# Peptides against a protein of PDB entry 5Z08: the designs that were tried, part 225

Target 1, 168 residues: chain A of PDB entry 5Z08
Amino acid sequence: RQKDEWAKKTSSLMKQLDWFIGEHLGAMLAAEELGGPVVGELMEIDPDDLSAGFNAHGKLKKATSQPDLDRRQRRIDDIWGPQDEQGQAHKRKRGADEALAASAEMRDLIEQLMNKLVEAGGDNSATYVEIPRESAAARFLVRSKVAMFHPNDARRLRLVDFGRDLDD
Target 2, 222 residues: chain B of PDB entry 5Z08
Amino acid sequence: GLPRLIDAIEEASKIPAKRRQTPIKPTIEKLTTHLYTHGASPDSLLRLADLLTLRNHLDQASLAAITRNLYPSSTVSDEVVLRFIGALGHGQLKPTLALQALFLRWLVMVYHLLENPGVLGQVYGVLFDLLDTAAIRPQLCHLLALVTRRKHVRPFRIQAILTLSRQTGGDPNLTGLLRVFKNYYPEIIVGDATKGRASAFKHPDPQWRQHLDEIQQRRSEA

## One batch from the design tools (peptide; made by RFdiffusion4, then SolubleMPNN)

Design b2_p22_7_s1 (from b2_p22_7, 7 letters changed)
Fold by OpenDDE base, seed 2:
Parts: sequence; structure tokens; C-alpha cells
Structure b2_p22_7_s1 (fold): chain B 168 residues (1-168), chain C 222 residues (1-222), chain A 22 residues (1-22)
Amino acid sequence: as target 1 above (168 residues)
Amino acid sequence: as target 2 above (222 residues)
Amino acid sequence: SPLSPRQMIEEISRNRRKLAKL
């Protein structure tokens, strides 16, 4: 019973995380990869606040009831500045494609980090994932204090072990 | 074609303006129009980088006009990048600081088209040592924000940014760069200097980006 | 209250480790 409840809760949380990555984080990571701004410690911001996007000054906008696609595009536009109408459709498509790619990269990276932590069985030296590049996704996880680079090798990333507080 | 226009400008660049038989301005206008319409190939980019970075008899307005229209039609090679990096700093043989700021802005806008983004990481020290040069600092901080990796974030550079931030009264571009450093070392106490507004390093020219995307799209369809 | 992305990752990671030890 308790195992099933934990499994269901974990599945629900993973779905919520996947939604957050796809709807709010992917566009920001894509913008950073393309030479846009490094958006700060966003993980301390409420998901609803993140959905509002950022103004031209990098401040959080008020939450608007805009559709999810419009929210992602608005985030890209807020990051890069106003763009003329004629190029908007192709840019929206390209921005959406880059956001999807960034979302997929983030999901894959999180999954690898979590799996490696489980497989390591408490050996901290075995918890590192090899990353091909320092992506916006990797930098975001480090900035958010969710992951850490190896002290001597920036190609190695590990999930922060939050479980030490449970065994004490 | 573009190569013939570059040939004419290269020959004119060897001669002082007062000794030229023909005015160069019409040829510069043809070049900038061509660059705006079609962009520059990797080979043309290298030749134009030499014209922009080497001492010659071209006027500053012409050099600035070429730089503002320097749309790559393809990728940007390491050699082209290194020409622009080599042109940075103080010296009688170097371009003006105003032109250097345009080069740094260009590198930011084409960063995603570099064949090897790691080339900028190899010259990170050269770029970082120029942060005291106020005229190029905004664009330099933006470029460094893109280029910075953990290997570049060293205690001496953290201290250098903190010191320079205090000396400048909290330049928002330095605060922005320090925020990037904090991504790798969260323990960096950005003291009272970070109570200031940090630059978000937004794209410097959305219209230029749009036009670049149109030129790049034509290449992917060909 | 909706969990932050950090809290979600932390809780998912903890729960996966607990599930693997069972």
C-alpha cells in the first residue's frame, strides 16, 4: 500500500515537472542557448509566476491567462525584445522547435541524473553523469542548486543528494 | 558579385582618400546592399574581417556600415572570430574603441553560428582583461556571459569583477557577469554591489536578428 | 501549495531512492 502510494505520488510529480519544463522552462533555456539572457534562480519562483514571463527589465510580469503556446512565444519575445509582425510566424515556429528541443534535453538530463543517483547506491563517486556540453539545462540545474559539477571536471554533473537529511 | 566588390574595396583601402581616382562611397553602398540581401560566405567573411581589423585608409563610417551589415550566410569560422578578437584593446594599429564595440556586438549576435564556440573560451583571458575598458564593457560583458564556463570562473577573476564593480559604482553589465559566475560558485557573496540592477543581456538588435534568420533560412532551403 | 521545480526534483529523487531500496 505505502509503496503504491509513493509510486503514484512520484508519477504525479514527474508529470507536473514535465509540464513545467515543457510550458515554462523550455523556452527560457532555448533563449539562453541562442544568446539570450541568463534568467536567474527561477526555481524559487512559483510556476504561475514563471508563466507570466519577464518584462524588458528582467522583472517578473503579472500572471496572465494567456494560452500556453502564446506564453512560450511571449517569453521568447520578452527575452529577445519586440519583433516585427511579418517574421513572427516563422519565428514562433522556430522558437517553439527550439523550446521543444531544450525541454527534451532538460527531461533527459534530469532522468539520467536521477537514475545515476539510484544506481550509485550511496557511492558519491559513481553519481556523476557525463555531459557532452555545458548546456543551458545543465547550468540551470547547477544555478538552482539541484545539481553540482565535479570539482575538477565540468563534463561531470551529479544530482545533489537531498536524502542525507532523512538518514539522520 | 560580392568578391569583385571586396576586390575593389581592398584596392581602394591601400590609397588615402584624397589620392583615390574614384569615390569609394558608391562601392561601399553596393557592398552593404549585397550583404543585406544575400549575406557573406565564410570566404567573404574572412576578407571582410581583414578589411575591418587591419589598418587601412578606409573611413570609420564605411567600416561601421560594413560591420552593421555583416550577415553570415553560413557559419563563422575560428579564423574570422580570431581576427575580431585580435583587433580588441588599446594600440595605434588597432581599430577605434567604437568599432571594437561593434565587433563585440556582432560576435554576440552571431554566437549561435560559430563553427566552434570553444574558440572564444580559449581566448577568455584576453577578453576578461579588457573589462576595465569602459567603451567596450557592455558588449564585452554580454559576450563573456555567453562564453563563461566553470573552468574560467577562478578566484582571482571573481575578485577582479568585484573590485571593478565597486570602482564603477555597480555597472549593471558587471553585475550581470557576476550573476553568471554565481551559477558555478553559489557561495559568491555578491555584496552591496548586487543590490543594483543586473543587465539581462538581451539581444542587442531584434531587427538584425530577424534579418539574419531570413538569410540563414534561405541557406537551409538551398 | 504547488511545489517548486526544485522541490519536485528533490521529492521525486528521494521517492525513487526509497522505492529502489524496497
Scores: peptide ipSAE 0.408, ipTM 0.431, DockQ to the pose 0.263
Fold by OpenDDE base, seed 5:
Structure b2_p22_7_s1 (fold): chain B 168 residues (1-168), chain C 222 residues (1-222), chain A 22 residues (1-22)
Amino acid sequence: as target 1 above (168 residues)
Amino acid sequence: as target 2 above (222 residues)
Amino acid sequence: SPLSPRQMIEEISRNRRKLAKL
């Protein structure tokens, strides 16, 4: 009886989360990936948090692999160039495709994070998911205090264990 | 020809309007008509840049009219660009902020014709430090959006934009520039100040662009 | 009120862990 109730509740929440990702979050993450605004409880960027991403010479701490930055080095002209009607249509289509991709990436990342937390059986070292890139999805989860990076490896992400308070 | 018109305007620019024997307006109209029809060569552009940027006795309406018709028939040299950049900011010898905004708009519209687009990257700091000047900020942000490369995106500049964005109540142009920065550094948290509309930095004048393309096409056929 | 994304993820994660212990 209790198992069935938890299963139903979990399924309902997953559907709600999937809906939220698809209808709202995916487009916002895609916009972020395309250089749009960050969505979340935008905590005031502590100057220290901005600085944490940059070394003393203003170079990013190597958390993002250089290759992913090169892909995002889309010519400013592609983003901001004079868009004729065709260019606007292409940009809208690209935006829609990127929204779908961002939604899929977020869903997959959440699923991996949840699965690793279950599989780890309380071993915090085993809870990390390896992420191929620092995506808008990963950043959103960290900003939302749902996930955290490994302190020494920004390619490793784990779900925050919110359940520790139940066994004490 | 265009050189003779420039000669006449250069000489007239040395003399206060009240002391001129002949009104300059007809010569300005001939110049602007010529520029609209044929554009300006690199040499003519340099001379016109000096007329526009150096303190002289030309009226603001004439300077604005020349700037609005400043179609390059060819490329835009580094020297021409640097004349306009050197004319930016506050100072008794500087052009009016309204005219500076027109210069920045012009640089945006002719950016693709620069002989060396890298010249603007070399003066990036000078341009960036002018972001606090509200009267030129819209066009300045647009130009910076075109010029910005990874090497220009520094922590202190990110913080400067964020601070200025807060102080301005989230100026859409600053938000737009911060989005450009975010393309190079995705980890830039664009705070609550950027929940607002960002400028898309659309072409400032589609008709001007079309006419420029027609002038440039005639050059390629000659 | 619709749960925040955080709250949804937290509850789903907690429920999945509870289900795995059963």
Scores: peptide ipSAE 0.414, ipTM 0.388, DockQ to the pose 0.236
Fold by OpenDDE base, seed 3:
Structure b2_p22_7_s1 (fold): chain B 168 residues (1-168), chain C 222 residues (1-222), chain A 22 residues (1-22)
Amino acid sequence: as target 1 above (168 residues)
Amino acid sequence: as target 2 above (222 residues)
Amino acid sequence: SPLSPRQMIEEISRNRRKLAKL
């Protein structure tokens, strides 16, 4: 019974997180990858304030091909730049593809970080995920105090162990 | 073709304007029209980078016009990047600060076309040390926002930005760069140093970007 | 109130660890 309740709660929270990543965070991460605004302080913004600020109609279309890192930086300047109609459709599509790619990268990174923390069994050295690059996703997690870089290796990222602070 | 136009401008650049037999303006207009239509190949970009960054007898309006039309048709080499970085700062042999700001803006707009984006990370210190130069600071902060990685975010640089931010009354570009640093060090307090809004570092020219995309797309179809 | 992204990640991570210990 308790296991099923925790599983349901975890599933519900994952759906909420996935929704948040897909609807809000993906576009912001994409924007950051493109040299757009760093959205870190937005975590303290009320979801209602987030919804009011993010009225930009970026339709997230499903990203098929791994867009080259260089393409990510290009597409969100397209999303957040002034809207001229015909170039905007390709830009919006490209921006949507990058927001999806950023969302997928964030989801994958969170999943890897959570899995490594579970697998490590308390060994801090085993909790690190190797990241191929310093992505906006990785930076966001660090800024949010959700993840930490290895002190000597910025290619290694770990989830913050939130369990230790509950016993104090 | 583009090489012949560059040849003519290179030869004219060696001669003071008062001693030229023919006006260079028509050739500059042909060059900028060609660049707008077709972009510049890697070889042409290098030659144009030398024309833009080396001391010569070209007028500032011509140099600015070339820079505003400097669309890469392909990639941007490390050598081209280093020409523009080497042209930054103060000195009698350096381009004007107005032209340097255009170069930095250009580097921001073509950052995704660099053959090796890591080259900018290697010269990070050179770029960072120029933050006190007010005339180029907006574009410099934008470029640094793109280039900054964990290895660049050091306590002395954090303190340097905080100090400069206080001295400038909270320049929004410095606040924006400090927010980028905060991605790597969440403990950085941005608010106390900056009463102002942070720059979002939006793309400097959406129309230029669109036109660049069209030029780049033609290459992928060829 | 909707949980912050941090709170969601924290709670999910905590719940996954609890589920793994069961």
Scores: peptide ipSAE 0.412, ipTM 0.431, DockQ to the pose 0.273
Fold by OpenDDE base, seed 4:
Order: C-alpha cells, then sequence, then structure tokens
Structure b2_p22_7_s1 (fold): chain B 168 residues (1-168), chain C 222 residues (1-222), chain A 22 residues (1-22)
C-alpha cells in the first residue's frame, strides 16, 4: 500500500517535472546555451509567472532589466530578434530544436543524478554523475541548489541529498 | 628610424650594463621619444615585445620606460599579445612582477586595438590561475573583467575567486571581477567577506589614452 | 501551490530513496 502510493506520487511528480522541462525550462536552457539570459532567480518564480514571462515561443517578455542585460538582450535580439519572416522561421525552428535538445539533456541528467543517488546507498562518493560538458542544464541544477559539483572536479555532479533527514 | 633604434637596443641588451662601451640610456630616450611621437608599427611592437619579455641585460627602468611609451600606431597582433601573456607568472626567466603588472596594464589600455580580442579569451585559464599573485592582481582583474565572457564563468572559477576573496580579506579587484561574473550569473552572492568596495575598473591612464587616440588618428589621416 | 522545479526534484528524489529502502 505505502509503496504503491509513493510510486504513484513519484510518477505523478515525474510527469509534472517532464512537463515543466518541456514547456518552460527547455527554451530557457536553450536560450542560455545560445548566450541568452541566465535564468538564475527563476526558481522562485511561480511556474505561472514563468509562463507569463515567456511567450508561447519561449521569448522572454521585456523585463526592463539593467543595461548589461540590454547587451544580452541585444544579442538575444540579434539571435532571436525580428529578422525577416524566413529568417524568423528558421530561427524559430532552430530555437525549437535547441529547446527540445535542452529538454532532453535536462531530463537525462536529472534521471542519471537520481539513479546514482539511489544506487549509492548512502555513499556520497558514489553519487556523482560524470557530465560531458557544463551544460545549461547542469548549471541550472546547481543554481537551483538541486545539484552540486564535486569540489575538485567540475565534471562530476551529484544531487543534493534531500533524504539525509530520513535516517533520523 | 625606429628599426635602427630597436637594433641598437637589441645589441645592447645582449651585453651586461657594466661591459657596454656606450650608455644605453640615450638610445632608450630616443626610442621612447620616437614611440611617444609616432607609436610602434606591428613589426616594431613584436620586436619590442621580445625585448620586454625575453631575459636580457636591459635594466628595469629602461624596460618600464619602453612599456609606458609602447603606443601602437595601428593594431596589436595575436603574436604580440601572446608574448606578453607568456611572460606572466613566476619563474627565473620571466620578467619581474612589477614589469608584468605594466604589461597587463598595457594590454588593458590597448585592448580595443587587438586584431583578435578572442585570443585573450583562449588564454583565460592562464590569466585566471595567476589571480593569487598579489603584485599583478589589480591589473589582472581589470584585464579579466574585459575578457570575461559567459563561457569563462564556471562554478569552479566562481568558487576559486570566492575562496581567494576570503583569503585576501575582500580584495576590491576580486570583488570587481565577481561583479563581472554576476552580470552573467546574477545568483552569485558576493558574500559578506567581500564587503570591500568593488573596483570599477576605470581606464588606468586617461592621458595615455588620449595620446594613443592622437597617434591612431594621425595614421587614419595619412 | 504548484511545486517549484526544485521542490519537484527534491520530492521525487526523496520518494525514490524511500522506495529503495523498502
Amino acid sequence: as target 1 above (168 residues)
Amino acid sequence: as target 2 above (222 residues)
Amino acid sequence: SPLSPRQMIEEISRNRRKLAKL
């Protein structure tokens, strides 16, 4: 009974996470990889506020943020800005493809991190996933305080052990 | 002309000061006057970079005087940049840390004249690893502030600079560099240990800049 | 309230660990 309830809850949460990654996070991560804004503080933004902040095409609504953000915004505008219709379609397609790729990378990374944490059985040394690159996905997880890099090796990432409080 | 002055200094640089038949100071003064008036061509810059960075018998005052008058008349090549970068750090064959600080200051002041500013981004790690060297840290942080791009702002470097900032009692140049990093990652908490006033990385020498602009303008009119 | 991505990941991770201990 309890196992089934936890399994069901976990499955439901995974679906919600997958949805969030696909609908919101993937586009932001893709924008980040392209040199767009870093979604740092967005973890405190309600998913609804995230949805309000990005149009259906993953474009950040004009947050009136500071001039250095304007240079990034100019680069975003140069990357994502109104080019001619054909250029826009190609950029939109590229952006969509990059968002899908970023979503897939994030999903895979989260799954690996979670699996390693379970497999480690409490051994913190065994919880690390080797990452091929410092992706926007990896950086997001670290900024979100969900993951941590190995102190001596930035190629090794682990989930924060949220379950330590379970052994007490 | 400038090439003949460089030739004379190159030859003199091979000989210890005590064994020189003629004082080098008048030739250095002619060189620095010429550089101040006309600047240095790319070819002359390379030769002067070798004189400044390679171990020779030139005195520190002469090397400093040349560096302070090292006005490019045109662009600065990657090769020239790499000579100065290669001269940085600790070692018996490397220039003094005081001279290295002048080189870094020069690179800051001529950054807009680099043929390829990206070359500094390629050696970013080399520059970053020198941040523990207090004598060059102010100019190094300024150069890094210009060079830093998103690709350089990595967790290990953030942690390294935070650690170094704590160890140094909040060096304002490190705090300034952290602020540059924060432009790329707003979530970077410049912690309480960095309560120092962040450096704004202002131009090191406005008069030098003005004179450089005059030299550069004369070339565009010729 | 909709769970933040952090909260979702945290809860999923916690639940997976609980499931593995059972």
Scores: peptide ipSAE 0.421, ipTM 0.407, DockQ to the pose 0.254; fails the geometry check

Design b2_p22_7_s2 (from b2_p22_7 with R2P T4S A13S T14R A22L)
Fold by OpenDDE base, seed 2:
Structure b2_p22_7_s2 (fold): chain B 168 residues (1-168), chain C 222 residues (1-222), chain A 22 residues (1-22)
Amino acid sequence: as target 1 above (168 residues)
Amino acid sequence: as target 2 above (222 residues)
Amino acid sequence: SPLSPRQMIEEISRNRRRLAEL
C-alpha cells in the first residue's frame, strides 16, 4: 500500500516537473545559453510569474493567461532578436528549437542525477554524473541548491542528498 | 642612477640575507627614495616587476616598500602587466597573497597609464577565476570593474558571481562587480542575498594618485 | 499550492530512494 502510494506520488510529481520544464524553464535556459538574462533566485519565483517573463529592465511582466512556450520565446526574441522582420521569424524558430533542446537537456540531466544517487547506495563518490559542458541546465540546478559540482572537477555534478543533514 | 640601484638589488637578491656582505636595507631605501622622486622608466619597471614577481631572497618588507613606491614615470607596458598577472594565484613559486593584493592595487592605480588596457581583457578569465581567493578579492573586483566589457559578461560568469556572493554573505566587492555586469545586461535579477551595499570602487590611495600625477606632469614638461 | 521545482526534485529524489530501499 505505502509503496504504491509513493510510486503514484512520484509519477505525478515527475509529470508536474516535466510540465514545468517544458512550459517555463526551457525557454529561460535557452535564453541563458543564447547570452540572455540570468535569474539569480529563479526557484523562489512562482511558476506563474516565470511564465509571465521579464521585460528589458529585468522586471516581472504581468502573467499572460496561457503559458505558451511560443509566446514566451517570442518575448525573448523580441528582447534579444535582430530588429529585421525576416530575422525575427528565423530567430523565433531557432529560439523554439533551443527551448526544446534545453528542456530535453534538463530532463535528461535530472534523470541521470536521480538515478546515480539511487545507484550509489550511500557512496558519495559514486553519485557524480559526468557532464560534457557546464550547461544552463547544470548551472540552474547548482544555483537552486539542488545539485553540486565536484570540488576539484567542474565536469562532475551530483544531486544534493536531501535525506542527510547538510551538516555532516 | 636607478639602473645601478636595480643592479645592486638584483645581485643581492641572489644571495640569502645571512650570507650578504653588505646590508641591503640602505640600497632599498635609496631605490624607494629615487622611485618616489622620479618614478620608474618602462625599462626599470620591467626589471622591478621581475624582482617583485620572481622568487628571490628579498624580504617581504623590502618587496612591499618597492611596490608602494612603484610610480611609473611614463607608460606601463603589456610585458610589465603580464608579469604581475602571472604572479597571481596559489603556488610555492608565487608571491605571498599580501604582495599579490598590493600588485592588484597597483594595477588599479596605474590602469590609466597602460599602453594597452586590452591586455587585461585578454587575461580576464585568469583574473575572474581568482575571485574565490578572499585575500585578493577586494582589489581583484576593483580591477575587474575597470576591465569588464560586454564580451566578458557571460552567463556562466554572472552565475559564478551570484553563487560566490551567496557563499560570502553578499561581499560588497562582488555586489559592486555584479552592478558593473548589470550595466551591460540590466535584466540580470539579483536576489535578496545580494541586497548588500555595493562597493563604489573608489581610488585606493588619493595621496598616491596625486603624487603619480606630479611625476607624470614632470614628464610632459621635459 | 504548486510545488516549486526544488521541492518537486527533492520529493521525487527522496521517494525514488525510499522505493529503492524497499
Scores: peptide ipSAE 0.426, ipTM 0.396, DockQ to the pose 0.247
Fold by OpenDDE base, seed 3:
Structure b2_p22_7_s2 (fold): chain B 168 residues (1-168), chain C 222 residues (1-222), chain A 22 residues (1-22)
Amino acid sequence: as target 1 above (168 residues)
Amino acid sequence: as target 2 above (222 residues)
Amino acid sequence: SPLSPRQMIEEISRNRRRLAEL
């Protein structure tokens, strides 16, 4: 029973995270990689924008996919300015492809970080993931205090162990 | 073709305007039109970088016009990048600060076309040391925001930006750069001195970017 | 309140660890 509840909760949270990555974060990361704004603390993920996506119970509001795409596109357009239709279509496609790639990279990185933390069995030296590059995804996780770089090696990233920090 | 136009401008650049037999403006207009339509090959881009960065007898309006139309048709080599970086700073042999700001803006706009983006990381110190130059600071902070990696975020540089931010009354570009630093070291307290609006470092010219993308697409189809 | 990305990742990570320890 408890295992099933945790599994369901984990699945629900993962779906929420995947949605957040796909709908919001991927475009922002792609924009950063393309020389757009670094999404710092100022992009207050408007609690209203997160709240529009998540109800008080953490359930995904069925945000109609179209307005969020338009808002994402608007953010890209706000970042890069209005482009003419054909150049917009290719750039929207490229931006969409880059956002998808950034989303995939973030998902993969989070998955690797979580898996390494579980596999390490408490060995902090084994918790590090080797990253091929300092991506916007990696920087975001560090900025968010979710991950930490190795003190001596910027190619090694680990998930913060949130279980230990609560007991100190 | 473009090489012949560059040849003519190179020769004219050696001669003071008062001693030229023919006005250079029509040739500059032909060059800028060609660049707008077709972009510059790597070889042409290097030659143009020399014309823009080396002291010559070309007028500032012509240099600015070339820079505004300096669309790469392909990649940007390390050599081209280093020409523009070498042109930064103060000195009688350096381009004007206004032109330097255009070069930095150009580097921001073509950053994704660099053959080796790491070349800018190698000259990071040179760029960083110019942050006190107000005339180029906005574009310089934007470029540094793209170039900055963990290895560049050092305590002395953090302190230097904080000090300069206080001295400038919280320049939003410096605050923006500090936020980039905070991406690598979240413990960086962007203190009260940064109560100002941080620059988001948006693309400087969306229309220029679109036109660049069109030029680059034609290359992929050829 | 909607969970922040940090809170989501923290909770997922914690839950995955708990699930692995079972």
Scores: peptide ipSAE 0.424, ipTM 0.439, DockQ to the pose 0.276
Fold by OpenDDE base, seed 1:
Structure b2_p22_7_s2 (fold): chain B 168 residues (1-168), chain C 222 residues (1-222), chain A 22 residues (1-22)
Amino acid sequence: as target 1 above (168 residues)
Amino acid sequence: as target 2 above (222 residues)
Amino acid sequence: SPLSPRQMIEEISRNRRRLAEL
């Protein structure tokens, strides 16, 4: 009974997280990878607040009633600024493709981090995932205090053990 | 004193956190408290710069805490500056980009205390080539805004920053740097993409500035 | 209230660990 409840809850939360990554975070990460603005500690913000977007200074915008798709596209447009019509269309398409790639990278990274934490069985030394580069995704997780780099190896990332931090 | 605290941290930095017999946090707290109260001498600054920039077993939180309390009690040497500049960019042996951003912020805040501000001008190319690194760009642009002289404003750099500005949708920090360039070459067309508000490059931490001024004043009275 | 992404990751991680320990 309890196991089934935890499994259902976990599945529900994962779906919500996947949605959030795909609809909101991916575009921002892609923008950062493309040399756009750095995403702050956004993981501490309500998803609804995140959907409102950020200004050029990283401050939360007022919530808009625009559809999520339009919001994502607007964020890309806000980051990439006004360009010539043809250049803008090409940029929008590229931005969308990069956002999908960034979303996939973030999902995969989170999954690897979570799996390593489970597999480690409490051994902190075994919790590290090897990352090919310091991606926007990795940096975002670290800034959000969800992950930590190995002190001696920036290619090793681990999930913060939230269970231990409550007991200390 | 401060040297003894640094000695203890240097020794601890050689040992992985899991293998340390004693927690380092209390020593870091003593160090940061001392730095906050008295600042760091030139010799201590160099040692701390090595601890911050060289690969060791210190945790990121400790490194960040030291950096946030790295008040110079006097001047900042070229050697100290070069340690921080050498730590910038991508690489396995380099500090995290988050820590690099703190280093750049620190350099901005202590710029007026540099023994030779010209040292940053000598490494201008190294700094400029890092502008594509989004994580450090805000602080990097601010530092470059302080460092830029006419000799640095070359056609290829003007084109590079304009290109990067277009690629970033007119990053306010890049626009701010372009305004600095325009001060030397008014003919630079900061195109319509820069209709965005340029960064004014305000002091990043007024409280830190005030505390630094207090530390510096105490030395001038001694 | 909807959980923050941090809270979601935290809770998912905790639940996965708990599920593995059962």
Scores: peptide ipSAE 0.425, ipTM 0.390, DockQ to the pose 0.242
Fold by OpenDDE base, seed 5:
Order: structure tokens, then sequence, then C-alpha cells
Structure b2_p22_7_s2 (fold): chain B 168 residues (1-168), chain C 222 residues (1-222), chain A 22 residues (1-22)
């Protein structure tokens, strides 16, 4: 009985997570990879900081000069402005493809992280997933305090074990 | 003066309409006329907010009439704002949804007169969680459009608004609010379900605005 | 209310662990 309830709840939550990743988070991650804004549950990112873009290290590029307001406005205009139908279609298609790729990467990363946590059986050293690059997906999970990097190896990411912190 | 009118209405509000020795309607009319002519001070606004938000024996028409004439002569305090916010949602002790919609409309129209606009940002979650209430959604979306800052645009709220937009068949007010979110996060994919017309969140009552401006100008000259 | 991504991931991970321990 309890197992079935947990299984159903897990399945429901996974579907909700998959939906969220596919419909929303993938696009946000794709935008981040393209030098767009960083999205995270905990990030108080100033609107001005988002216009500046992010450096390769996920740090806010300080918006130096006026051109970034124009770039943000251009992106808004690119999304909402009357652009020629063909240019809009290509840009939408590229954005959709990048969002799909980012969604797939996030889903895969979450799945790996969850599987490693289960497999480790409480051994923290065995919970790390090797990541090929510091992706927007990885950064999002870290910013959300869902995952953490290995202290000595930025290529190793682990899921935070929220179950242990309540009993200790 | 206005305080004496409020005193009379407060006393009348404690008594069921059928047991009142004097009709309250003439006093309400005097109050609304006074409010229309002079506006309400911060102290009077607080007392009127209590009359409007607390359960009493005033009729809905009187409460609506007071709300429609609730011109601030000066600023609107955090306490006044919080009275109106606390009155929102479902509950036996809460005002009717129709009256709540008027309160939200009022908050939109006086937003520029708030002593601390940040107070609405602090209760953003409370406001946002009421978006499923169809009767207040139009005014609520408008208020949220004014209040929304980057810190409020979180992934779970983006998901919530998109889910609700789909469930409502693309409510234009939700689409309008999502457009405000997109100003902070341009990458928000407004799916096909949101291809609908977005609300522009125009001022709800231009005549009320003009009259408010006239009342506010008299204060700056005194 | 829709759960945050964090809450979803936390609940899923906890439930998966509980399911694996059974």
Amino acid sequence: as target 1 above (168 residues)
Amino acid sequence: as target 2 above (222 residues)
Amino acid sequence: SPLSPRQMIEEISRNRRRLAEL
C-alpha cells in the first residue's frame, strides 16, 4: 500500500518535473547558454545584471556600456517585435532546438544524480556524477541548492541528500 | 467632518439593518460626498479600511459605494494596504469576491500614492496564490503587473501561471502578466496556449484618476 | 500550488530512495 502510494507520487512528480523542464526550464537554460539571463530559485539577479549577460564561469558580466539594454530590447523585440516572418521562424526554430537540447541535458543530469544517490547507499564519495562541462543545467542545480560540486573537482557533481539533514 | 461621519457609520455597522433606529443610507451618502470632494486622510483611510474589510452589518451596496469613492487626500500607509490584502481570498469572515475585486482595483488606482510600494512586493506570494480565483483575477493580474520585480519571477511561478493559463484557455490577464514576467526573463517560452490576446493593463477608470489628481493637487497647494 | 523545481527534485529523490530501500 505505502509502496504504491510512493510510486504513484514519484511518477506524478516526475511528470510534473519533466513538464516543467520541457515547457519552461529548457528555454531558460538555453538562453543562459547563449549568454542570456541566469534563472535560479535563489538568484536575486538584478535586471541590470541579466542584461550584461553571464561570463563562461556563470558569473554576471558587469554590464559595462549601453549596448546591453539594446541587446535585451533586441531580444524582446526579436521575440515580440514585428520581424519578417522568415527571420522570426528561423530564430524561433533555433531557440526551440536549443531549448530541447537543454531540456534533454537537464533531464539526463537529474536522472544520473538521482540514480547515483540511490546507488551510493550512504557513501558520499560514490554519489558524484562526472559532468563533461559546467553546463547551465549543472549551474542551475547548484544555485537551487539541489546539487553541489566536489570541493576539489568541478567536474564532479552530486545531489544534496535532504533526507539525512533532517535526522542529524 | 469626516471623522464624525465615520463614527456614525462604525456605530451603525455594529447593529443589524433591521434593528437600526435611523437609516444609514443618508450617512453613507454624506460620507461618499465628502470623500469625493475632499478625499480621505491616512487616519480616515485606516478606519474606512477596517469598515470595508472587517465583518460588520453594513450592506454590500454601501461598502461598494465607499470603496468607489475612497480617494486618498495624501499617501496610503502600509497598514491600509495590508488591511485590503488581508481581506482577499475565500473565507466566511472575508468580504465578498465582488468587493475584493473593488479593493484590488482601488490598489491599482492608488499604487502611485503608496508610502511604501515595497509592501506589496512583500506579500507578492499571497497575491499570486489567489490567481486561481476567477472573480478577482483581472484586477489581481493588473496589480501583480505593477508589483512584479525580478525577485518575484521564479520558475515555480512561471510554471504556475502557464498551467493556469492553459486551464483557463489563455486568460488575457494571465497572458498579460506572463508578458511582464518575460520582461525580466525574455527566454520564457510562451507556448501555443498563450497565443491569445494579452491584456494591456490600462488604467481601470480614467475619470477616477482625473478626480484623484484634482484632490492630490489641492493638498500640494495647502 | 505547483512545487518549486527544488521541492520536486527533493521529493522525487527521497521517494526513490525510500522505494529502493523496500
Scores: peptide ipSAE 0.427, ipTM 0.414, DockQ to the pose 0.268

